# Peptides against a protein of PDB entry 3NZW, part 277

Target 1, 212 residues: chain A of PDB entry 3NZW
Amino acid sequence: TTTLAFRFQGGIIVAVDSRATAGNWVASQTVKKVIEINPFLLGTMAGGAADCQFWETWLGSQCRLHELREKERISVAAASKILSNLVYQYKGAGLSMGTMICGYTRKEGPTIYYVDSDGTRLKGDIFCVGSGQTFAYGVLDSNYKWDLSVEDALYLGKRSILAAAHRDAYSGGSVNLYHVTEDGWIYHGNHDVGELFWKVKEEEGSFNNVIG
Target 2, 222 residues: chain B of PDB entry 3NZW
Amino acid sequence: QFNPYGDNGGTILGIAGEDFAVLAGDTRNITDYSINSRYEPKVFDCGDNIVMSANGFAADGDALVKRFKNSVKWYHFDHNDKKLSINSAARNIQHLLYGKRFFPYYVHTIIAGLDEDGKGAVYSFDPVGSYEREQCRAGGAAASLIMPFLDNQVNFKNQYEPGTNGKVKKPLKYLSVEEVIKLVRDSFTSATERHIQVGDGLEILIVTKDGVRKEFYELKRD

## One batch from the design tools (peptide; made by RFdiffusion4, then SolubleMPNN)

Design b2_p29_4_s2 (from b2_p29_4, 21 letters changed)
Fold by OpenDDE base, seed 5:
Parts: C-alpha cells; structure tokens; sequence
Structure b2_p29_4_s2 (fold): chain B 212 residues (1-212), chain C 222 residues (1-222), chain A 29 residues (1-29)
C-alpha cells in the first residue's frame, strides 16, 4: 500500500494505490483505500483492510452524529481524535491501521491528521503511509512546494504513487486521486498503473531503467 | 497445539452479469484427504434474491449463513417486509464477520444478487469482514487456479485488439448467462483436475429479476 | 524530522503487517 496526502496553496491532494495482498497473493487490484466520510472529509486506509474499512466507516457514523447534535460539521481535529481514541482503546488487541484523516473546515482550513493503531496522532502538511511510503516521499519531497498549481499538485500526487507502485511489490493496481477544497473533495479519477506508467515514461522520458 | 479451525476444502465462484449474477460452488466436503460428502451444498438462497456462500471451515460457514438468514428475517420484521438490498446485505455481513474480529470465521464469503438498478452484483469478504464489489471472484481451495482465469476471461486482462500492436485493450463487456455458465463449468472442471479438494458436483445459483434458479452438473468423483 | 517520522511510520507499518499475515486476511500493505 501507498497512500499520501499533502497540503498546498490550493487545498489538499490525496492519492492512493489500490492493491491488496495476502502474502504473495494479489488479493485485489481495485481496492478503494479512500473512504469518503462526508463531502468535506476523507479517510485513507493502510494496514488491515477490515480494520480500516470497518472503523473508518464507523467514524463516518460518528461524524454524522456530531453534525446532527451540534448542527455543524465536525472538525478534522475532532474526527481524527475520535478515531485515535478508539484505536487507543484497542491498543494491544492487534488492530492494524495507518490512516490519514483529511478535510477542510472553515475553522481549520485544509487539515491532515495521521492516525495509526499505535495511538499516534499527528497533524502535518505532508504524509505518506504504507509499505511504499518511502518511494512516494522520494518523489513528493523532491518536487513539493506550497505554491504548486492545482494541476501540478494533482500530477505530483499521482506521480508519487506511481513511483511507489513501480518499486513496491505491495503497491499497484491504480491511482485514486482526490483534491480537497473548501467546497469539499473532488474525485479526479482512477488511473491504471499499467497505462499510467507507459504514459508517464513517454511524456517525461523517465523510468529509463525499463525498456519499452 | 490446539487448532479450533478445520478445512473442508471446496471452491466457490461468483460472476456478475449485466442483469444477472451467478454464484457457484462444488459439493465436495473433505477433511484432510478424506471425502466426507460428495454432495454437501454450500451455496444458499438466503431470500430477497441474495445468494451466499462462505467457503473454508464448514462449521463456521454454516454458522455465518444461518446468522445472515436470521438477519434477513429480522430485517423484514423490523422494516415492514422491506427487501434487503445487496449493498445492505454486504454491510450486514461485514458486521457479522467483524463481530468476531478476534476469533474470526475461517471462511471466504461471497454473495451475489442484483443491485438497486437491477445490475448483477458480486461482493466478496475476507475472514474479518473487509468487502469489495467485483465483477468476479473465486474463493476457496482452487481460487488461485481459477481467479487468474477469470481475470482473463471476464475482465479480459492481457487481451488486446488484433492489429493494434498491443496498444488497444479488448473492451470490457458483459457476458451472457450462457457464456458465464460455460466459464463456470470450465473453471470447475479444470480445478477438479488439479485440486483434490474440488470435485463431485457443481451447483450453480443464477440470480435474475425473476428469482433464483439452480443448476447442477456432475464433476469428477475421484 | 520528516525522515525520522517516515522511518517510524514504516517500522510500525511493517510490524503491523507481519502480525496480520496469519489469517489470510486482506492486507493493505
């Protein structure tokens, strides 16, 4: 798995791969590793598929309850705290989760929290999470700047996941791409890694270690 | 050391068509190398045009299916006989599975039916309740033999249009029920040849808007 | 540092993934 999120002048970019594995077996190439909690809030998934899917869906319910009770959307800070508190209660039970809670509120602006099953909760501008995270960081950190255009930021997110998919055997399938703004998240499509690789190679003149 | 789980073998396969879905399973039940039964159905009509199979440890599979059937019953009681949608069924099954997250049902679960638009739907589950809607899925003993075949024949993986120098993929299209049944039969006959835990009989449940139809075919009995 | 954070995250993820391999669970590695 490779997931990433970063803040920039235009909001948040979220990009994830779609491969799931069971040992050496590719269980799926089409897993949705982004949960759309609400129109303004996303959760990413890494680790145990069931743990992430179950509890982030549960988180969505908690966020909806907050909205109903408080008559306002939940903050990204509060949403991430709910999840963090939950996984902390299960500390030692064997949950496996590496998640990013990404959203935009008027109060907070664009916000990213990293939450994992060890109880770590961190606010930050850039996170890559999963077995391919270091590969993604290599590309992302080398090209990141706050003043990226939306187009360039989207491409950078996509390109970083592609790099990880290329080098990490546990990442691949496709890239799912999101742009989060004050008006909510926008889905920017599913990009098959097989097709994307050759396209990028041709357009950039990159991946020269691969003949084709 | 104590192992609470058994392995009763078998294989299941789901394929979604445009306006139908198929869930098939062999009827062999084994323990180790001993055939317990040559006809033990493992694909069930659960009502509301939903078919279900939970393949692996049969005791767990049976328990899960019974719980789901009961869930369907209670859903009707609580919601004025409202039909349980396939997506809601999937969510319910997730909760059944994840409710035992720390002592899982040792099964690979597949359900099939029609979505709310009348399109074929197949959902597959891991033992602890992660699920995904897919066009096709094989589960059980011979899943590793069948799934690549389905990738090629249902999703047309690694197939390209002739004369395009491999640049144009074969377009995705739905298969007819006849084509799907053929693929299912070919899958199981092939799996039976290469896997000792698959054989004896093949039961196919076909879900359409008109309900659930069952077909049975003999497999090798060796 | 970002590098240290990444290393810690990677180590945690690796440990988590190692524990999950036993139950044929689908993993998002």
Amino acid sequence: as target 1 above (212 residues)
Amino acid sequence: as target 2 above (222 residues)
Amino acid sequence: SRAELAARQAARMAALLAEQQKLAETLLK
Scores: peptide ipSAE 0.232, ipTM 0.790, DockQ to the pose 0.289; fails the geometry check
Fold by OpenDDE base, seed 4:
Structure b2_p29_4_s2 (fold): chain B 212 residues (1-212), chain C 222 residues (1-222), chain A 29 residues (1-29)
Amino acid sequence: as target 1 above (212 residues)
Amino acid sequence: as target 2 above (222 residues)
Amino acid sequence: SRAELAARQAARMAALLAEQQKLAETLLK
């Protein structure tokens, strides 16, 4: 798995691969590793598929309850804290989760929290999570600027996942791409890694380790 | 050390068509190297045009299917005989599976039916309740043999339009029920040849708007 | 440092993923 999220002048970019594995077996190439919690809040999934899917869906329910009770959308901080508190209660039970809670509220602006099953909760501007995270960081850190255009930021997110998919055997399938703004998240499509790889190689003259 | 799990072998396969879905399973039940039964159905009509199979440890599979059938019953009681949608069924099954997260049902679960738009739907589950809607899925002993074949024949992976120098993929299209049945039969006959835990019989449940139809085919009895 | 944090995160994820392989669970590695 490779998931990433980063803040920039235009909001948040979220990009994830879609491969799931069971040992050496590719279980799926089409897994949705982004949960759309609400129109303004996204959760990413890494680790145990069931743990992430179950608890982030549960989180969505908790966020909805908050909205109903408080008549206001839940903050990214509060949403991430709910999840963090939950996984902390299960500490030692064997949950496996590496998640990013990404959203935009008027109060907080664009916000990213990293939450994992060890009870770590971190606020930050850039996170890559999963077995391919180091590959993604290599590309992302090399090209990241706060002042990226939306187009360039989307491409950078997509390109970083592509790099990870290329080098990490546990990452691949496709890139799912999101842009989060004050008006909510926007889905920017599913990009098959096979097609994307050749396109990027041709356009950039990159991936010269592969003879096409 | 006590092992609470057995392995009863077998293989299951789901394929979604445009306006139908198929869920198939062999009828062999084994323990270790002993055939317990040559005809033990593992694909079930659960009502509301939903078919289900939980393949792996048969005791766990049967328990899970029974619980789901009971859930369907209670859903009708609580919601004035409202039909349970396939997506709601999938969510329910997730909760059944994840409810035993720390002592899982040792099964690979597949359900098939029609979505709310009348399109074929197949959902697959891992032992702890992660699930995904897919066009096709193989589960069980010979899943590793069948799934790559399905990737090629259902999803047309690695197939290209002739004359395009490999630049244009073969377009995705829905398969007819006859084509799907053929693929299922070929999958199981091939799997039977290479896997000792697959064989004896093939039961196919076909879900359409008109209901669930069952077909049976003999497999090798070696 | 970001690098240290990334390394720690990677190590934790790797350890968690290694434990789950025993249960035939689908993993998002």
Scores: peptide ipSAE 0.228, ipTM 0.804, DockQ to the pose 0.262; fails the geometry check
Fold by OpenDDE base, seed 1:
Structure b2_p29_4_s2 (fold): chain B 212 residues (1-212), chain C 222 residues (1-222), chain A 29 residues (1-29)
Amino acid sequence: as target 1 above (212 residues)
Amino acid sequence: as target 2 above (222 residues)
Amino acid sequence: SRAELAARQAARMAALLAEQQKLAETLLK
């Protein structure tokens, strides 16, 4: 798995691969590793598929309950804290989760929290999470600027996942891409790695380690 | 070391068509190298046009299916006999599986039916309840033999239009029920040849708007 | 640090994979 999220002048970019594995077996190439919690809040999934899928869906329900009770959307800080508190209750039980909670509220602006099953909760501007995270960081860190255009930021997110998919055997399938703004998240499509790789190679002249 | 799980072998396969879905399973039940039964059905009509199979440890599979059937019953009681949708069924099964997250059902679960638009639907589950809707899925002992074949024949992976030098993929299209049945039969006959835990009989449940029908075919009994 | 986080994440993912493999669970590694 490779998931990433970063803040920039235009909001938040979220990009994830879609491969799931069971040991050496590729279980799926089409897994949705982003949970749309609400129109303004996204959760990413890495680790145990069931743990992430179950508890982030549960988180969505908790966020909805908050909205109904408080007549206000939940903050990204509060949403991430709910999840963090939950996994802490299960500490030692064997949950496996590496999650980013990404969203936009008027109070907070664009916000990213990293939450994992060890009880770590971090606010930050850039996170890559998964077995391919180091590969994604290599591309992302080299090209990241706060002042990126939306177009360039989307491409950078997509390109970083592609790099990870290329080097990490546990990452691949496709890239799912999101842009989060003050008006909510926008889905920017599913990009098959097989097609994307050759396109990028041709356009950039990159991936010269692979002969076309 | 004590192992609470058994392995009863077998293989299951689901394929979604445009307006139908198929869930198939062999009827062999084994323990180690011994055949317990040559006809032990493992694909079930659960009502509301939903078929289900949970393949692996048969005791866990049977328990899960029974719980789901009971869930369907209670759903009707609580919601004025409303039909349980396939997507809601999938969510319910996730909760059944994840409810035993720390002592899982040792099964690969597949359900098949029609979605709310009347389109064929197949959902697959891991032992702890992660699930995905797919066009096809193989589970069980011979899944590793069958799934790559399904990738090629259902999803047309690695197939390209002739004369395009590999630049144009074969377009996706739905298969007819006859084509799907053929693929299922070919898959199981092939798997039976190469895997000792697959054989004896093949039971296929076909879900359409008209309901569930069953077909049975003999497999090798070796 | 970022490096520490990366190392921790990698170790965690490895542990998750080992545990899930035993149960044939799907991993988002």
Scores: peptide ipSAE 0.231, ipTM 0.787, DockQ to the pose 0.346; fails the geometry check
Fold by OpenDDE base, seed 3:
Structure b2_p29_4_s2 (fold): chain B 212 residues (1-212), chain C 222 residues (1-222), chain A 29 residues (1-29)
Amino acid sequence: as target 1 above (212 residues)
Amino acid sequence: as target 2 above (222 residues)
Amino acid sequence: SRAELAARQAARMAALLAEQQKLAETLLK
């Protein structure tokens, strides 16, 4: 798995691969590793598929309950705290989760929290999470700037996941891409790695380790 | 050491069509290298045009299916006999599976039916309840033999339009029920040849707007 | 550092994933 999220002048970019594995077996190439919690809030999934899917869906329910009860959308800080508190209660039980809670509220602005099953909760501007995270960081950190255009930021997110998919055997399938603004998240499509790789290679003149 | 799980072998397969879905399973039940039964059905009509199979440890599979059937019954009681949608069924099954997260049902679960638009739907689950809607899925002992075949024949992976120099993929299209049944039969006959835990009989449940139909075919009894 | 954080995150996830594999669970590794 490779998931990433970063803040920039235009909001938040979220990009994830879609491969799931069971040992050496590719269980799926089409897994949705982003949960759309509400129109303004996303969760990413890495680790145990069931743990992430179950508890982030549960988180969505908690966020909806908050909205109904408080008549206001939940903050990214509060949403991430709910999840963090939950996994902390299960500490030692064997949950496996590496998640990012990404959202945009008027109060907070664009906000990203990392939450994992060890009880770590971190606010930050840039996170890559999964077995391919180091590969994604290599591309992302080399090209990241706060002042990126939306177009360039989207491409950078997509390109970083592609790099990880190329090098990490446990990442692949496709890239799912999101842009989060004050008006909510926008889905920017599913990009099959098999096609995207060759397109990027041709356009950039990159991936020269592979002969076309 | 104490092992609470058994493995009863077998294989299951789901394929979604445009306005139908198919869920198939062999009827062989084994323990170790001994055939317990040559006809033990593992694909079930659960009502509301939903078919289900949970393949692996049969005791766990049976328990899960029974729980789901009960869930369907209770859903009707609580919602004035409203039909349970396939997507709601999938969510329910996730909760059944994840409810035993720390002592899981040792099964690979597949359900099939029609979505609310009347389109064929197949959902697959891991032992602890992660799930995904797919066009096709194989589960069980011979899943590793069948799934790549389905990738090629249902999803047209690695197929290209002739004369395009491999630049244009074969377009995705739905298969007819006849084509799907053929693929299922070919899958199981092939799997039976290469896997000792698959054989004896093939039961296919076909879900359409008109209900659930069952077909049975003999497999090798070796 | 960001690099150290990434390394720690990777190590944690790797350990967690190893435990789940024994249950034949699918992983988002």
Scores: peptide ipSAE 0.233, ipTM 0.794, DockQ to the pose 0.279; fails the geometry check

Design b2_p29_4_s3 (from b2_p29_4, 16 letters changed)
Fold by OpenDDE base, seed 1:
Structure b2_p29_4_s3 (fold): chain B 212 residues (1-212), chain C 222 residues (1-222), chain A 29 residues (1-29)
Amino acid sequence: as target 1 above (212 residues)
Amino acid sequence: as target 2 above (222 residues)
Amino acid sequence: SREELLERQRERMAKLIAKQQELADRLLR
């Protein structure tokens, strides 16, 4: 798995691969590793598929309950804290989760929290999470600027996942791409890694380790 | 050493068409090298035009299917006999599976039916309740043998348009019910030849807007 | 003691379950 999220002048970019594995077996190439919690809030998934899918869906329900009770959208801080508290209750039980809670509220602006099953909760501007995270960081950190255009930021997110998919055996399938703004998240499509690879190689002259 | 799980072998396969879906399973039940039964159905009509199979440890599979069937009854009671949608069924099954997260059902679960738009739908589950809607999925003993074949024949993976030097993929298209049944039969016939835990009989449940139809075919009995 | 035996059984079962989960669970590594 390779997931990433970063803040920039235009909001938040979220990009993820779509491969699931069971040991050496590729279980799926089409997994949705982003949960759309509400129109302004996203969660990413890494680790155990069931743990992430179940509890982030549960988180969505908790966020909806908050909205109904408080008559306002839940903050990114509060949403991430709910999840963090939940995994803390299961500490030692064997949950495997590495998630980023990304969203926009009027109070917070664009916000990213990293939450994992080890009990870590971090607010930050840039996170890559998963077995391919180091590969993604290599591309992302080298090209990241706060002042990126939306177009360049989207491409950078997509390109970083592609790099990870190329080098990490546990990452691949496709890139799902999101842009989070004040008006909510916008889905920017599913990009097959195979097709994307050749396109990028041709356009950039990159990936010269591959012939053809 | 204590082992709470058995393995009864077998294989299941789901394929979604445009306006139908199929869920198929062999009828062999085995423990180790001993055939317990040559005809033990493992694909079930659960009502509301939903078919289900949970393949692996048969005791767990049967328990899960029974719980789901009961869930369907409860749903009708609570919602004035409203039909349970396939997506809601998938969510319900996730909760059943994840409810035993720390002592899982040792099964690979597949359900098939029609979505709310009348399109074929197949959902597959891991033992602890992660699920995904897919066009096709194989589960069980011979899943590793069949799934690559389905990737090629249902999703047209690694197939390209002639004369394009591999640059244009074969377009995705829905298969007819006849084509799907043929693929299912070929898959199980091939699997039976290479896997001892697959054989005896093949039961195919076909879901359409008109209901569930069952077909049965003989497999090798070795 | 019976309690110790039960604990050992639980531990063995937990290890087995963990092993089975690693083999069977879909992972988003």
Scores: peptide ipSAE 0.283, ipTM 0.842, DockQ to the pose 0.056; fails the geometry check
Fold by OpenDDE base, seed 5:
Structure b2_p29_4_s3 (fold): chain B 212 residues (1-212), chain C 222 residues (1-222), chain A 29 residues (1-29)
Amino acid sequence: as target 1 above (212 residues)
Amino acid sequence: as target 2 above (222 residues)
Amino acid sequence: SREELLERQRERMAKLIAKQQELADRLLR
């Protein structure tokens, strides 16, 4: 798995691969590793598929309850704290989760929290999570700037996942790409890694380790 | 080398068509190398045009299916006989599976039906309740033999348009019910030849807007 | 016999392990 999220002048980019594995077996190439919690919040999934899917869906329900009770959208900080508190209660039980909660509120602006099953909760500008995270960081960190255009930021997110998919055997399938703004998230499509690889190689003259 | 043999063996297969879905399973039940039964159906009509199979440890599978059937009944009771949608069914099954997160059902679960738009739907579950809607899925003992075949024949993986030097993929297209049934039969016939835990009989449940139809075919009884 | 019971338990455990390997939880590594 490779998931990433980063803040920039235009909001948040979220990009993830879509491969699931069971040992050496590729269980799926089409897993949705972004959970659309609500129109304004995204959760990413790494670790146990069931743990992430179950609890992030549960989180969505909690966020909805908050909205109904408080007549206001939940903050990214509060949403991530709910999840963090939950996983902390299960500490030692064997949950496996590496998640990013991403959103844009008027109060907070563009916000990313990393939450994992060890009880860690971190606010930050850039996170890559999963077995391919180091490969993604390599590309992302090398090209990241706050002042990226939306187009360039989207490409950078996509390109970083592609790099990870290329080097990490546990990452692949496709890239799902999101842009988060104050008005909510925008889905920017599913990009098959195979097709994307050859396109990028040709356009950039990159991936010269592959003869094609 | 512990070959990952399922406890009670068997194989199941789901394929979604445009306006139908198919869920198939062999009827062999085995423990280790001993055939317990040559005809033990493992694909069930659960009502509301939903078919379900939970392949692996048969006792867990039966328990899970029974619980889901009961859940359907309770849903009707609580919601004035409202039809349970396939997506809601998937969510319900997730909760059933994840409810035993720390002592899981040792099964690979597949359900099939029609979505709210009348399109064929197949959902597959891991033992602890992660689920995904897919066009096709094989589960059980011979899943590793069948799934690559389905990738090729249903999702047209590694198929290219002739004359394009491998640059243009074969476009995705829905298969007819006849084509799907043929693929299912070929899959199980082939699996039976190569896997001792698959054989005896093949039961296919076809879900359409008109309901659930069952077909049965003989497999090798070796 | 105690030995037979142990063997049965071993067989059950082996089956469980085999099933766990076959039905490995989906991991989003």
Scores: peptide ipSAE 0.283, ipTM 0.836, DockQ to the pose 0.043; fails the geometry check
Fold by OpenDDE base, seed 3:
Structure b2_p29_4_s3 (fold): chain B 212 residues (1-212), chain C 222 residues (1-222), chain A 29 residues (1-29)
Amino acid sequence: as target 1 above (212 residues)
Amino acid sequence: as target 2 above (222 residues)
Amino acid sequence: SREELLERQRERMAKLIAKQQELADRLLR
């Protein structure tokens, strides 16, 4: 798995691969590793598929309950804290989760929290999470600027996942790409890694380790 | 050492068509190298045009299916006989599976039916309840043999248009029910030849807007 | 520092991956 999220002048970019594995077996190439919690809030999934899917869906329900009770959207801080508190209650039980809660509220602006099953909760501007995270960071950190255009930021997110998919055996399938703004998240499509790789190689003259 | 799980072998296969879905399973039940039964159905009509199979440890599979059937009954009771949608069924099954997160059902679960738009739908689950909707899925003993075949024949992976030197992929298209049934039969016939835990009989449940139809075919009995 | 953060993340992810290998379910590694 490779998931990433970063803040920039235009909001938040979220990009993830879509491969699931069971040992050396590729279980799926089409897994949705982003949960759309609400129109302004996303969760990313790494670790145990069931743990992430179950509890992030549960989180969605809690966020909805908050909205109904308080007549206001839940903050990214509060949403991430709910999840963090939950996984902390299960600390030692064997949950496996590496998640990012990404969203926009008027109060907070664009916000990213990292939450994992060890109880870590971190606010930050840039996170890559998964077995391919180091490969993604290699591309992302080298090209990241706060002042990126939306187009460049989207490409950078996509390109970083592609790099990870190329080098990490546990990452691949496709890139799912999101842009989060004050108006909510926008889905920017599913990009097959096979097709994307050749396109990028041709256009950039990159991936010269591959002949073709 | 205490092992709460067994492995009863078998294989299941789901394929979604445009306006239908198929869920198939062999009827062999085995423990180790001994055939317990040559006809033990493992694909079930659960009502509301939903078919289900949970393949692996048969005791767990049976328990899970029974619980789901009960859930369907309770759903009708609580919601004035409202039909349970396939997506809601998937969510329900997730909760059943994840409810035993720390002592899981040792099964690979697949359900098939029609979505709310009348399109074929297949959902697959891991033992603890992660799920996704897919066009096709094989589960069980011979899943590793069948799944690549399905990738090639259903999703046309690694197939290209003739004369393009591999530059143009074969376009995706829906398969007819006849084509799907043929693929299912070929899959299980092939799996039976290469895997000892698959064989004896093949039961296929076909879901359409008109209901669930069952077909049975003999497989090799060795 | 960013480097320290990266290293911490790597370590945490390594632990997560190790935990995943103990599971027989689908893994988003």
Scores: peptide ipSAE 0.210, ipTM 0.827, DockQ to the pose 0.243; fails the geometry check
Fold by OpenDDE base, seed 4:
Structure b2_p29_4_s3 (fold): chain B 212 residues (1-212), chain C 222 residues (1-222), chain A 29 residues (1-29)
Amino acid sequence: as target 1 above (212 residues)
Amino acid sequence: as target 2 above (222 residues)
Amino acid sequence: SREELLERQRERMAKLIAKQQELADRLLR
């Protein structure tokens, strides 16, 4: 798995691969590793698929309850805290989760929290999470700046996942790409890694370790 | 030491068509190297045009299917006989599975039916309740043998238009029910040849807007 | 520092991956 999220002047980019594995077996190439918690919040998934899918869906319900009770959107901080508190209650029980909660509120601006099943909760500007995270960081950090255009930021997110998919055997399938703004998240498509790889290689002259 | 799980073998697969879905399973039930039954159906009509199979440890599979059937019953009771949609069924099954997260049902679950638009739908579950809607999925003992075949024949993986030097993929298209049944039969026939836990009989449940029908085919009895 | 953060994150992820090896379910490694 490779998931990433980063803040920039235009909001948040979220990009993830879509491969699931069971040992050496590729279980799926089409897993949705972004959970659309609500129109304004995204959760990413790494670790146990069921743990992430179940609890982040549950989180969506909790966020909805908040909105109904408080008559306002939940903050990203509060949403991530709900999840963090939940996983902390299960600490030591064997949950496996590495998640990012991403959103944009007027109060907070673009906000990303990393939450994992070890009880860690971190706010930050850039996170890559998964077995391919270091590969993604290699590309992302090298090209990141706050002042990226939306177009460039989207491409950078996509390109970083592609790099990870290329080097990490546990990452691949496709890139799912999101842009998060104050008005909510926008889905920017599913990009097959196979097609994307050759396109990028040709256009950039990159991936020169592969001949063809 | 105590092992709460058994393995009863078998294989299942689901394929979604445009306006139909198929869920198939062999009828062999085995423990270790002993065939318990040559005809033990493991694919079930659960009502509301939903078919389900939970393959692996048969005791767990049966328990899960029974719980789901009960869920369907209570859903009707609570919602004035409203039809349970396939997506809602999938969510329900997730909760059933995840409810035993720390002592899982040792099964690979697949359901098939029609979505609310009348399109074929297949959902697959891991033992603890992660699920995905897919065009096709194999589960059970010979899943690793069948799934690559399905990738190639249903999703047209690694197929390209002739004369394009591999630059243009074969376009995706739905298969007819006849084509799907042929693929299912070929899959199980092939699996039976290479896996001892697959064989005896093949039961195919076909879901259409008109309901569920069953087909049965003999497999090798080795 | 950012480097420290990255290292900490890497370590945490490594632990997570190790835990996943014990699971038979679908893994998003």
Scores: peptide ipSAE 0.282, ipTM 0.829, DockQ to the pose 0.244; fails the geometry check

